# Designs tried in a protein design run: peptides against a protein of PDB entry 3HUF. Part 1

Scores and structures below are computed, not measured.

Target 1, 320 residues: chain A of PDB entry 3HUF
Amino acid sequence: MWIIEAEGDILKGKSRILFPGTYIVGRNVSDDSSHIQVISKSISKRHARFTILTPSEKDYFTGGPCEFEVKDLDTKFGTKVNEKVVGQNGDSYKEKDLKIQLGKCPFTINAYWRSMCIQFDNPEMLSQWASNLNLLGIPTGLRDSDATTHFVMNRQAGSSITVGTMYAFLKKTVIIDDSYLQYLSTVKESVIEDASLMPDALECFKNIIKNNDQFPSSPEDCINSLEGFSCAMLNTSSESHHLLELLGLRISTFMSLGDIDKELISKTDFVVLNNAVYDSEKISFPEGIFCLTIEQLWKIIIERNSRELISKEIERLKYA
Unless a header shows other numbers, all headers, positions and changes below count from the first letter of the chain.
Peptide ipSAE is a variant of ipSAE made for these designs: the mean of its two directions, with the distance scale d0 fixed at 1.0 Angstrom where the peptide's residues are scored. Compare it only between designs on the same protein; published cut-offs may not carry over.
The geometry check fails a fold that doesn't show the stated peptide or that is severely misdrawn somewhere.

## One batch from the design tools (peptide; made by RFdiffusion4, then SolubleMPNN)

Design b2_p13_1_s2
Fold by OpenDDE base, seed 3:
Structure b2_p13_1_s2 (fold): chain B 320 residues (1-320), chain A 13 residues (1-13)
Amino acid sequence: as target 1 above (320 residues)
Amino acid sequence: EEIEEELKKEEEE
């Protein structure tokens, strides 16, 4: 989200979130959802127009800012952004930091981008929330992204956490739920006067982790916990691969269970399968190798003695 | 002086 602050008292010492939309900026406007009052004698009554675009799909993957357009409203002394005069038709900015100078005002408006990108585990939830979140200047998507800051956990009562949730946790993404999204939807008006009123997702995250025994105490407890072990996995999802990499596993990929030959078995400690393949192919598992699902692996990984547990399972099947 | 007169004109616009 874009946040503006200003030097001196020209913004009355307040920080403000700018959501996607259009703002008239000037001395003789009243602060509301479409106006930013700036208190200076050197600023025109209506000085500039700020237009913040909704996030693009690219912004979800890059964590880049919503496009920030600045137009001078035909003022005598113009408007500058990052010491450059704004062009007559306005200019658009994708920099994360903007110093906006209105006329001869000695104090600048400082705009900065606070990155927030929300990944969804469930496409139905994405469909429900994406529009509202985009109107907050929050990029949203389903795919893994290096720019992802938050992950919406799908809460199904009594189900194991998804691979997406596991991976989001290990990559230190803030896991949130629908309650946080609902709260975000209500703050749009309250944060106009004080950007600090933006809800802290870390509280939601702490509550999720505290109330769910399927999470370890920290990502650090699981990262590289299986260093030195090797696995084979079906080439199904990049997310599953990345999850296994974060566990410190050496990973071999195969296309079908029939591709698991004696050579692969000799180099592999265990085989990781998705639930569908595991359930359908249980009868056809290669002899002498430990096969498990990611969810079964996760249950072992969250234990303090994960290495010993896996070693015992590997040994059990070598002697069977 | 000139800057102050210019600022006064912006106060009237």
Scores: peptide ipSAE 0.037, ipTM 0.733, DockQ to the pose 0.063
Fold by OpenDDE base, seed 4:
Order: sequence, then C-alpha cells, then structure tokens
Structure b2_p13_1_s2 (fold): chain B 320 residues (1-320), chain A 13 residues (1-13)
Amino acid sequence: as target 1 above (320 residues)
Amino acid sequence: EEIEEELKKEEEE
C-alpha cells in the first residue's frame, strides 16, 4: 500500500494510507477519501492531484507499487517528485519512494510503498476477496510468488492444512485468515487520518499458529530438519518440491510408481506421494521403501523428534 | 522578503 508522511507538521504529524483512487492535495481541502489537506502557506489551495491505480497482475509477481500519478494543478511554483518537475500533463511513477515537493514548501511529502501482496490457497476465496483487496491497493493471486507477503489460509473445519499453507509457513509468509481480511476491509475509512489503525497481520498470524496444532512454533523448527535424507516424489507440483527442498531433502523425481527401480530405492530414504496416488496404489507400493503423503510427512516434521520418527519408519521397511 | 511577498499573493489567489 502507499503510505504518505511529511516532514514538519504539514500532514499534522500523521501518516496516511493512500488507496487506489484520486486525491486533490492542497491547503484548502478537507481530509476525506478524495482529499489530502496540507498545512503550509507555500502550498496552493488546490495544488496537486494524486492518482493511485489499482494493482496490475505484474505487481503480484514483482511486489511493485501501484502506479502513482502526480499532476500539478497549474500552480505558480509547480510540483516536484524526486527533485524533478512534474510535467504539465502529469507524470506516473513506479518507484517505491517518492519525495513530493509542493511549490516552494521546505517540507516534502514522502510517499513510500509498503509491500503487501496476498496469495490465496484456493480460487473461490480469491474470487470472493480480490476485488476488495485490489481497491485497497493490494495485489492478489493464486500462484506462488517471491513477492508474496501474506497467505490466506482456507479454514475448512476438520481438514489438514494444504501444501500451499505448509509451504507459505516454511517460507516465512505471514499466514492470515478470512477474519483478518474482513477486518482489513472495514478499516478503509478509519485509516484516512491514521495509517497506524491498520490491523496487525503478525498478531493474526501468531493467533493462527498458537491455536492450530498443525503448525510448529516456528518455521526454523522445520527448515533443514531433514537434512541428509533423500526422497523421491512424483513430478506433480512445484509447491510440493519447494516444500521438500526447504526441509533440506535431496529430491529425485519420477513420473510413475513403475519408474521406482532398485537404483532409485538404493538412493532414496522414502517416497512422497500425493493423496490420490497414495490411496489408489497402496497395494502396488514398491517393497522395502517407505511411502507417505505430504500430509503424513508434515505430521512427522512438526514433531520434535522428526528425524528419529522418519529413521524408524525407514528401518522398519528396509529390514522387513 | 520577495519570497514572502510572492507567498502572500498565493494566499490571496
């Protein structure tokens, strides 16, 4: 989201979130959803127009800011952004930091991009929330992205956490829920004057982890916890592969259970299967190898003795 | 001084 602050008291010492939309900036405007009052004698009554665009699809993958347009409202001394005079037709900015000088004001408005990029675990929740979140200047999507800062966990009562949720946790993404999204949607008006009124996603995350026994205390408890072990997996999902990499596993890929030969077994400690293959092919598992699902693996890795648990299962099947 | 006089004119516009 875009946040503005200013030097001196020209913004009354407050930080403000700028959501996508158009703002008239000047000395003689009242703070509301479309106006930003600036308190300086050197600033025109109506000085500039700020226009913040909704996030692009590219912004979801890059973590780039919503486009910030600045237009001078035909003022005597103009407007500068990053020491450059704004053109007569307005200029658009994609820099994460903007120093906006209105006329001869000795104090600048500092606009900075606070990255918030929300990944969803399922398309249904994305469809429900994307429009509202985009109107907050928050990029949203389903695909994994290095730019993702937050991950929406689907609360299906009684279901295991998804691979996406597991991976989001291990990559240190802030996991949030629908309650946080609901709260985030309601504060839009209250944050006009005080950006500090934004709900704390980290507090939401802490509460999710504390109240759900499917999470370890920290990602660090699981990262590289299986270093030195080797697994084989079906070439099915990138998230599953990345999850296993974060556990410190050496990973071999195969296309079918029939590709699991004696050579692969000799180099592999266990086989990771998706639920569909695990359930359909239980009878056809190769002898002498430990086969498990990602969800079964997750239940092991969240235990304090994960290495010992896996070692016992490997030994049980290799020497049976 | 000149800057303050110009600023006064912008206060009146």
Scores: peptide ipSAE 0.036, ipTM 0.730, DockQ to the pose 0.069
Fold by OpenDDE base, seed 5:
Structure b2_p13_1_s2 (fold): chain B 320 residues (1-320), chain A 13 residues (1-13)
Amino acid sequence: as target 1 above (320 residues)
Amino acid sequence: EEIEEELKKEEEE
C-alpha cells in the first residue's frame, strides 16, 4: 500500500494510506476518499492529481508498488518528484520512495510503499477476495512468490492443514484467515485520516497458531529438524519439494512408483507421496520402504521427538 | 514580499 507523510505539518502531522484511485491534492480541498488537503500558503488551491493504479500480476511476484501517476494541474511553480519536474502530461512512477514537492513549498510529501502481498491457498477464496484486495492496493495470487508477505489459510473444520499452509509457516509468512480479510474490507474509510489504524495481521496470526494444535510453536522447531535423513518423492509439486528442503532432507525425485529400484531404496529412508497416489497405490508399495504422505510427515515433525519417531518408523518397516 | 505577491496571484485563480 502507498503511505504518505509530510514534513512541516503540511499533512496536519498525519500519515495517510492511498488506495488505488484518483486524488486531487491542494490547499483548498477537504480530506476524503478522492482529496488530499495540504496546508501551505505555497501550494495552489488545486495543485496536483495523484492516480494510483490497481496492482498488476507482475507486482504479485516482485512486491513492487502500484503505479503512481502524478499530474500538475497547470500551477505556476509546477510539481517535482524526486527533484525532477513532472512533465506537462504527467509522469508515472514505480519507485518505492517518492519525494513530492508542490510548487515552492519547502516541505515535501514523502510517499513510501509498504509491501503487502497476499497468497491464497485455493482459487475459490482468491476469486472471492482478489477484487476487494486489489482495490486496497494489495497484490494477490495462488503461486508461491518470494514477495508474499501473507498467506490465507483455508479453514476447513477438521481437515489437516495443506502443504501450502505448512510451507507458508516454515517460510515465516504471516498466516491469516477470512476474518482478517473481512476486517481489511471495513477499514478503508477509517484509515483516510490515520494510516496507523490499519489492522495488524500478526495478532490474527498469533491467534490462528494458538488455537490450532496442527502448528508447532515456531518454524524454528521444524526447520532442519530432519537433517541427515533422505527421502524420495514424485516430481509433482515444487511447494512439496521446497517444504522437504526446509526440513533439511536430502531429496531424490522419481517419475513413477515403478522407478523405485533397489538402488533408490538403499539411499532413501522414506518415500513421500501426495494423498491421491498414497490412497490409489497403497497396495502396490515396494516392500521394505516406508511410504507416507506429507500430512503424515507433518504430524511427526510437529512433535518434540520427531527424529526419534521417524527413526522408529523407518526401522519398523526396513526389518518387516 | 515578491514570493507572497506571486502566491496571492495563485490565490485569486
Scores: peptide ipSAE 0.037, ipTM 0.739, DockQ to the pose 0.062
Fold by OpenDDE base, seed 2:
Order: sequence, then structure tokens, then C-alpha cells
Structure b2_p13_1_s2 (fold): chain B 320 residues (1-320), chain A 13 residues (1-13)
Amino acid sequence: as target 1 above (320 residues)
Amino acid sequence: EEIEEELKKEEEE
């Protein structure tokens, strides 16, 4: 989201969130959803127009800012952004930090981009929330991104957490739920004059983790917890692969259970399967190898003695 | 003072 602050008292000592939309900036405008009052005798009654675009698809992957357009409203002393005079037709900016000088005002308006990028676990929730979040200047998507700051967990009561949720947790992404999204949607008007009223996602995250026994106390408890073990997995999911890598596992991939030969078995401590393959192929599992699902593995990983638990299961099947 | 006089002229235009 874009936030503006100013030197001196020209913004009355307040920070303001700028959502996607158009704002008239000047001395003789009243603060509202489309106007920014600036208190200086050196600023015209209507001095500039700020236009913030909605997020692009590219912004979701890069964590880049919504495009910020500045136009001078034919003022005598003009407008500058980052010491450069704004062109007659206006200029567009993709920098994360903008120093905006209105006329001869000795104080600048400082605009800065606070990165917030929300990944969704399922397309249904994305379809429900994306429009509202985009109107807040928040990029949204389904695919994993290094720019992702928040991950929306689907609350299905009594279900195991998804692989996406497990991976988001281990990546130290802030996990949020539908209750947080609902709260974000309602605060739009209250945060116009005070950016500090934006809800703290970290507090929501702490509450989710504390109240759900499917999460460990920290990602650090699980990262590299299985260092030194080797697994084989079906080549079906990139997220599953990345999750197993974060556990410190050496990973081999196969296309079918029939590809699990004696060589692979000799190098592998256990096989990780998806639920569909695990349930359909239970009767055809190779002898002498431990097969489990990602969900079964996760239940072991969240335990304090995960290494001992996995070792006991491997040994049990070698002597059976 | 000069800036206030110049801004008053922009108020009359």
C-alpha cells in the first residue's frame, strides 16, 4: 500500500494510506476519500492530482508498488518528484519512495510503498476476495511467489492443513484467515487519516498458530529437522518438493511406484506419496520401504522428537 | 511576503 507522510505540519502530523484512486492535493481542499489537504502558504488551492492504479499481475510476483501518477494542475511553481519537474501531461512512477515537492514549499510529501502481497490457498477464496483487496492496493494470486508476505489459510473445521499452508508456515509467511480479510475490508474508511489503524496481521497469525495444534511453535522447530534422511517422492507437486527441502531431506523423484527399484530403495529412508496414490496403491507398495503421506509426515515433524519418531518407523519396517 | 502576493494572484486567476 502507498503511505504518505510529510515534513513539518503540512499534513497535520498524520500519515495517510492512499488506496487505488484519484486524489486532488492542495491548500483549499477538504480531506476525504478523493482529496488531500496540505497546509502551506506556498501551495496552490488545487496543486496536484495523484492517481494510484490497482495492482498488476506483475506486482504480485515482484512485490512492486501500484503505479503512482502525479500531475501538476497548471500551478505557477509546478510540482517535482524526486527533484525532477513533473511533465505537463503528468508522469508515472514505480519507485518505492517518492519525494513530492509542491511549488516552493520547503517541506516535501514523502510517499513510500509498504509491501503487502497475499497468496491464496484455493481459487474459490481468491475469487471471493481479490477484487476487494486489489481496491486496497494489495496484489493477490494463487502461485507461490518470493514477494508473498501473507498466506490465506482456508478454515475447514476438522481438516488437516494443506501442503500450501505447511509450506507458507515454513517460509515464514504470515498466515492469515478469512476473519482477517473481513477486518481489512471494513477498515478502509478509518485508516484514511491514520495509517496506524491498519490491523496487525502478525497478531492474527500468532492467534491462529496458538489455537491450532497442527502448527509447531515456530518454523525453526521444523526447518532442517530431518537433515541426514533421504526420501523419494512422486513428481507431482513443486510445493511438496520445496516443503521437503525445507525439512532438510535429500529428495529423489519417480513417476510411478513401478519405478521404485532396488537402487532407489537402497538410498531412500522413506517414500512420500499424495493421498490419492497412497489410498489407491496401499496393496502394491514395495516390500521393505516405509511409505507415508505428506500429512502423516507433517504429524511427525510437529513433534519435538520428530527424528526419533521417523527413525523408529523406518526400523520397524526393516525388521518386519 | 512575495510568495503570499504571488499566491494571491493565483487566487484571482
Scores: peptide ipSAE 0.034, ipTM 0.742, DockQ to the pose 0.061

Design b2_p13_8_s1
Fold by OpenDDE base, seed 1:
Structure b2_p13_8_s1 (fold): chain B 320 residues (1-320), chain A 13 residues (1-13)
Amino acid sequence: as target 1 above (320 residues)
Amino acid sequence: SEELKKLEEEEKK
């Protein structure tokens, strides 16, 4: 989201969130969803137009800002952005920091991009929320992205957390739920004059973790917890691979269970399978190797004695 | 409101 601040009390000492939309900026406008009042004698009554576009698909992957357009409204002294005069037809900006000078005002409006990108684990939830979140200037998507700041956990009552949720947790992404999204959608008008009124996603996250026994106390409890162990996995999911890497595992990949030869078994402590393969091929598992699902692995990882537990399971199958 | 009025009066000068 774009946030604007200014020196010299020209924004009344307030930080303002700018959502996608068009704003008339000037001395003689009233603050609302389409106007920004700037208090300075050096600023025209109607000085500039700011237009913030909705996020692009690319912005989800890059964490880049919504495009910020500035147009001078035929003022005597013009408008500058980052010390450059705005062109007659307006200019568009993709920089994360904009210093906007209105006329000869000695104080600048400082616009900065607060990165917020929401990944969804569930396509149905994405479909439900994407439009509203995009209107808040929040990029949304399903695929893993290094730019993601928040992850929407699917609340399926009584189900194990998904691999996506596990990975989001270990990546230290703020896990949120539909309740946070609902709250976020309602505050759009209330945060116009005070950016501090933005809902605290960290509090939502803390509550999720506290109320769900499927999470460890911190990501740090799990990160590298299996250092020194080796696993093999089917080349099925990038998220699964990244999850196992964050656990500190050495990972070998294979395309089919038939590729699990004696050499691979000799170098591998256990095989990680997805649920579909585990359930369908359980009878055809190679002898002498411990096979488990990611969900079964996660249940071990969240325990305080995870290393001892996994060692015991590995040993149990070596003697079976 | 008062600051706006002062600013409007100064633009008339």
Scores: peptide ipSAE 0.022, ipTM 0.555, DockQ to the pose 0.478
Fold by OpenDDE base, seed 5:
Structure b2_p13_8_s1 (fold): chain B 320 residues (1-320), chain A 13 residues (1-13)
Amino acid sequence: as target 1 above (320 residues)
Amino acid sequence: SEELKKLEEEEKK
């Protein structure tokens, strides 16, 4: 999201979030959803127009800012952004930091981009929330992204957490839920005067972990916890592969269960399968190898003695 | 701020 602050108390010592939309900036406007009051005699009554665009799909993957447009409203002394005079038709900016000078005012408005990108695990929840979050200047998506800062856990009562949630946890993404999204949707008016009123996602995350026994105490308890073990996996989602890598596993990939030969078995401690293959092909599992789902593996990994548990299962099948 | 007052005094000159 875009945040503005200013030097010399010209914003009354307050920071403000600029959501997507259009703002008239000037001395003789009242702060609201479309106006930014600036307190200086050197600033015109109506000085500039700021326009924040909604995030693009690209912004979700890059963590780039919503486009920031500045137009001078035909003022005597103009407007500058990053020491450059704004053109007559206005200019658009994609820089994460903007120093905005209104006329001859010696104090600048400083706009900075705070990266927030929300990944959803569930397409239905994305469909429900994406529009509202985009109107907050928050990029949203389903796919994993290096720019992802937050992850919305799918709340299905009585279901295991998804691979996406597991991976989000291990990569130290802030996991949030629908309650946090609801809270975010309500703050739009309250943060006009004070950007610090933005809800803390970390508190939501702490509460999720505390109240759900499917999470380990920390990501660090699981990262590299299976170092020295090897697995084979069916070529599944990239998230599944990345999850297993974060566990410290050596990973081999195969295309079908028929490709699991004696050589692969000799080099592999266990086979990881997706739920569909596991359920459909239980009868056709290769002899002498431990086959499990990612969800079954996760249930072992969250235990304090995960290495011992896995070792016992491997031994049981190798010596049977 | 005192700086704002000084600048306002300079702009009046």
Scores: peptide ipSAE 0.021, ipTM 0.575, DockQ to the pose 0.161
Fold by OpenDDE base, seed 3:
Structure b2_p13_8_s1 (fold): chain B 320 residues (1-320), chain A 13 residues (1-13)
Amino acid sequence: as target 1 above (320 residues)
Amino acid sequence: SEELKKLEEEEKK
């Protein structure tokens, strides 16, 4: 989201969130969803127009800002952004930091981009919330992104957490739920006056982790916890691969169970399978290798003695 | 400052 603050008292000493939309900026406007009052005698009654666009699909993957358009409203002394005069037709900016000078005002408006990018684990939830979140200037998507700051957990009662949730947790993304999204939808007007009123997602996250025994105490407890072990996996998902990498595993990939030969068995401690392959092929597993699902592996990883547990399982199946 | 006042008077026009 875009946040503006200013030097001196020209913004009354407050920070403001700017959501996607159009704002008239000037001395003789009243603060609302479409106006920004700036208190200076050296600023025109109606000085500039700010237009913030909704996030693009690219912004979801890059964590880039919503496009920020500035137009001078034919003022005597014009408008500058980053010491450059705004053109007559207006200019668009994708920089994360904007220093906006209105006329000859000695104080500048500083706009900065606070990255918030929400990944969803559930396409139905994305479909429900994407439009509202985009209107807050929040990029949304389903695919893994390096720009992801928050992850919406799929709340299916009685199910294990998904691989996506496991990976999001280990990536140190803030896990959130529908309650936080609902809260975000209600605060849009309140944060106009004070950007500090933005809901703290960390409180939601803490509550999710505290109330769900499927989460370890911290990502750090699991990261590299299986360093020194080797696994083989079916090339099924990028998230699964990245999850296993974060555990510190050496990973070999194979295309079918038939590719698991004596050489691969000699180099790997266990085989990771998806649920469908595990359930269908359980009778056909190669002898002398430990096969498990990611969910079964996760249950071991969240235990304090994960290394000892995995070692015992490997030994049990080598001698079976 | 006196300079600021002059600038303010010029922008009112």
Scores: peptide ipSAE 0.032, ipTM 0.668, DockQ to the pose 0.123; fails the geometry check
Fold by OpenDDE base, seed 4:
Structure b2_p13_8_s1 (fold): chain B 320 residues (1-320), chain A 13 residues (1-13)
Amino acid sequence: as target 1 above (320 residues)
Amino acid sequence: SEELKKLEEEEKK
């Protein structure tokens, strides 16, 4: 989201979130969803137009800002952005930091991009929320992205957390739920005068972790917790692979259970399977190897003695 | 601030 603040109390000492939309900026406008009052005698009554575009698809992957357009409204002294005079037709900016000088005002409006990029665990939740979040200037998507700052956990009562949720947790992404999204959707009007009124996603995250026994106290409790162990997995999910890497596992991939030969078994401590394969093929598992689902693995790794638990299961099957 | 008033008075010249 774009946040503006200013020096010299020209914004009344307040920070403001600028959502996608058009804003008339000037001395003689009233603060609302389309106007930004700036208190200076050096600023025109109607000085500039700010236009913030909705997020692009690229912004989800890059964490780049919504495009910020500035147009001078034919003022005597013009408008500058980052010491450059805004062109007659307006200019567009993708920089994360903008110093906006209105006329000869000695104080600048500082616009900065607060990165908020929300990944969804499922298409249904994305379809429900994407439009609203995009109107807040928040990029959204389903795919893993290094730019993601938040992850929406689908709270299905009684279900295990998904691989996506597990991975988001280990990546130290702020996990949020639908309650946070609902709250976020209501703040649009309240944050016009004070950007600090944005709901704290970290508080939501803390509450999720506290109230759900499927999460360890911290990602650090799980990261590299299985260092020194080796696993094999089906080459099906990139997220699963990345999750296992974050556990510190050496990973081998196979295409089918039939590819699990004696050589692979000799180099592998356990096999990680998806639920479908585990349920369908449990009768045909290779002898002498510990096979488990990623969900079963997760239940082990959240335990304080995860290494001992894994070791016991490996030993039980090697010496049986 | 008083400083803002001074700057605004200088810019009116």
Scores: peptide ipSAE 0.024, ipTM 0.599, DockQ to the pose 0.166; fails the geometry check

Design b2_p13_8_s4
Fold by OpenDDE base, seed 4:
Structure b2_p13_8_s4 (fold): chain B 320 residues (1-320), chain A 13 residues (1-13)
Amino acid sequence: as target 1 above (320 residues)
Amino acid sequence: SEELKKLEEEEKE
């Protein structure tokens, strides 16, 4: 989201979130969803137009800002952005930091991009929320992205957390739920005057972790917790692979259970399977190897003695 | 500040 603040109390000492939309900026406008009052004698009654575009698809992957357009409204002294005069037709900016000088005002409006990029665990939740979040200037998507700051956990009562949720947790993404999204959707009007009124996603995250026994206290409790162990997995999910890497596992991939030969078994401590394969093929598992689902693995790794638990299961099957 | 007052006088033109 774009946030503006200014020096010299020209924004009344307040920070403001700028959502996608058009804003008339000037001395003689009233603060609302389409106007930004700036208190300076040096500023025209109607000085500039700010236009913030909705997020692009690229912004989801890059964490780049919504495009910020600035147009001078034919003022005597013009408008500058980052010490450059805004062109007659307006200019567009993709920089994360903008110093906006209105006329000869000695104080600048500082616009900065607060990175918020929300990944969804499922298409249904994305379809429900994407439009609203995009109107807040928040990029949204399903695919893993290094730019993601938040992850929406689908609270299905009584279900295990998904691989996506597990991975989001381990990569230190702020996990949020639908309650946070609901709250976020309601604050649009209240944050016009004070950007600090944005709900704290970290508080939501802390509450999720506290109230759900499927999460350890911290990602650090799980990261590299299985260092020195080796696993094999079906080459099916990139997220699963990345999850296992974050556990510190050496990973071998196979295409079918039939590819699990004696050589692979000799180099592998356990096999990680998806639920479908585990349920369908449990009768045909290779002898002498510990096979488990990623969900079963997760239940082990959240335990304080995860290494001992894994070791016991490996030993039980090697010496049986 | 006095500098702000000077800038305010120049902008009345």
Scores: peptide ipSAE 0.028, ipTM 0.630, DockQ to the pose 0.138
Fold by OpenDDE base, seed 1:
Structure b2_p13_8_s4 (fold): chain B 320 residues (1-320), chain A 13 residues (1-13)
Amino acid sequence: as target 1 above (320 residues)
Amino acid sequence: SEELKKLEEEEKE
């Protein structure tokens, strides 16, 4: 989201969130969803137009800002952005920091991009929320992205957390739920004059973790917890691979269970399978190797004695 | 204050 601040009390000492939309900026406008009052005698009554576009698909992957357009409204002294005069037809900016000078005002409006990208684990929830979140200037998507700051956990009552949720947790992404999204959608008008009124996603996250026994106390409890162990996995999902890497595992990949030869078995402590393969091929598992699902692995990882537990399971199958 | 006054004069022009 774009946030604006200014020196010299020209914004009344307030930080303002700018959502996608058009704003008339000037001395003689009233603050609302489409106007920004700037208190300076050196600023025209109607000085500039700011237009913030909705996020692009690219912005989800890059964490880049919504495009910020500035147009001078035919003022005597013009408008500058980052010390450059705005062109007659307006200019568009993709920089994360904009210093906007209105005319000869000695104080600048400082616009900065607060990165917020929400990944969804569930396509139905994405479909439900994407439009509203985009209107807040929040990029949304399903695919893993290094730019993601928040992850929407699917609340399926009584189900194990998904691999996406596990990975989001280990990546230290703020896990949120639909309650946070709902709250976020309601504050749009209230945060116009005070950016501090933005909902605290960390509090939502803390509550999720506290109320769900499927999470360890911290990501640090799990990161590299299986250092020194080796696994093999089917080349099924990038998230699964990245999850296992964050556990400190050495990972070998294979395309089918038939590719699990004696050499691979000799170098591998256990095989990680997805649920579909585990359930369908359980009878055809290679002898002498411990096979488990990611969900079964996660249940071990969240325990305080995870290394001892996994070692015991590996040993159990070597002697079976 | 003087710079502000100059700016006010320049806006009236």
Scores: peptide ipSAE 0.032, ipTM 0.665, DockQ to the pose 0.136
Fold by OpenDDE base, seed 2:
Structure b2_p13_8_s4 (fold): chain B 320 residues (1-320), chain A 13 residues (1-13)
Amino acid sequence: as target 1 above (320 residues)
Amino acid sequence: SEELKKLEEEEKE
C-alpha cells in the first residue's frame, strides 16, 4: 500500500493510506476518497493529480509498488518528484519512495510503499477475495513467492493444516485467516486520515497460533530439527520438497514406489508420501522402510522430542 | 518576506 506523509504541517500531521484510485491534490480541496488537502499558501487550489493503479501480476512476485502516476494541473511553479520536474502529460513511478514537491512549497509530501503481498492456499478463497484486496493495493496469488508477506489459511474445522500452511509457517510468513480479510474489507474508509488504523496482521497471527495445537510455538522449533536424517519423497510437490529442506533433511526423489531400490533404502531413514499414495499402496510398501505422510511427519516435528520420536519409529520397523 | 508575500498573492489568483 502507498502511504503519504509530509514535512511540517501541510498534511495536518497525519499519515494517509492511498488506495488504488485518483486523487486531486491542492489547497482548496476537502479530504475525501478522491481529494487530498494540502495546507500551504505556496500550493495551488488544485495543484496535482495522483493516480495509483491496481497491482499487477508481476507485483505479486517482486513485491514492487502499485504504479504511481503524478500529473501537474498546469500550475505556475509545477510539480517535482525526486527533484525531477513532472512532464506535461504526467509521469509514472515504480520507486518505493517518492519525494513530491508541489510548486515552491518548502515542505514535501513523502510517499512510501509498505510491502504487503497475500498468498492464498485455496483457489476458491483467492477468487473470493482477490478483487477486494487489489482495490486496497495488495497483490494476491496462489504460487509461492519470496515477496509474500502474508498467507491465508483455510479454516476447515477438524482438518489438519495443509502443506502450504506448514511451509508458510516455517518461512516465517504471517499466517492470517478469513476474519482478518473481513476486517481489511471494512477499514478502507476509516484509514483515510490515519494510516495507523490499519489492522495488525501480527495480532491475528498470534491468535491463530495460540488457539491451534497444530502449530509449534515458533518456526525455530522446527527448522533443522531433523538435521542428519535422510528421506525419500515422491516427486509430486515443490512445496513439500522445500518444507522437508527447511527441516534439515537430505532428500532423495522417486517417481513411483517401484523405483525404490535396495540402494535407496540403505541411504534412507524414511519415505514421505502424499495421502493418496499412502492410502492406496499401504499393502505394497517396501519391507524394512518407514513410510509416512507429510501430515504424520508434521505431528512428530511439532513435538519437543521430535528427533527421539523419529528414531524410535525407524528402529521399530528395522527390527520388525 | 516581501517575495514570499508576492508568491502568496500570485497563488491566490
Scores: peptide ipSAE 0.033, ipTM 0.660, DockQ to the pose 0.123
Fold by OpenDDE base, seed 5:
Structure b2_p13_8_s4 (fold): chain B 320 residues (1-320), chain A 13 residues (1-13)
Amino acid sequence: as target 1 above (320 residues)
Amino acid sequence: SEELKKLEEEEKE
């Protein structure tokens, strides 16, 4: 999201979030959803127009800012952004830091981009929330992204957490839920005067972990916990592969269960399968190898003695 | 400071 602050108390010592939309900036406007009051004699009654665009799909993957447009409203002394005079038709900016000078005012408005990208685990929840979050200047998506800062856990009562949730946890993404999204949707008016009123996602995350026994105490308890073990996996989602890598596993990939030969078995401690293959092909599992789902693996990994548990299962099948 | 006063005087014109 865009945040503005200013020197010399021209914003009354307050920071403000600029959501997507259009703002008239000037001395003789009242702060609201479309106006930013600036307190200086050097600033015109109506000085500039700021326009924040909604995030693009690209912004979700890059963590780039919403486009920031500045137009001078035909003022005597103009408007500058990053020491450059704004053109007559206005200019658009994609820099994460903007120093905005209104006329001869010695104090600048500083706009900075705070990256927030929300990944959803569930397409239905994305469909429900994406529009509202985009109107907050928050990029949203389903796919894993290096720019992802937050992850919305799918709340299905009585279901195991998804691979996406597991991976989000291990990569130290802030896991949030619908309650946090609801809270975010309500703050739009309250943060006009004070950007610090933005809700803390970390508190939501702490509560999720505390109240759900499917999470380990920390990501660090699981990261590299299976170092020295090897697995084979059916070519599944990239998230599944990345999850297994974060566990410290050596990973081999195969295309079908028929590709699991004696050589692969000799080099592999266990086979990881997706739920569909596991359920459909239980009868056709290769002899002498431990086959499990990612969800079954996760249930072992969250235990304090995960290495011992896995070792016992491997031994049981190798010596049977 | 003096620079602020000068700017305030130039703005009255």
Scores: peptide ipSAE 0.026, ipTM 0.623, DockQ to the pose 0.126

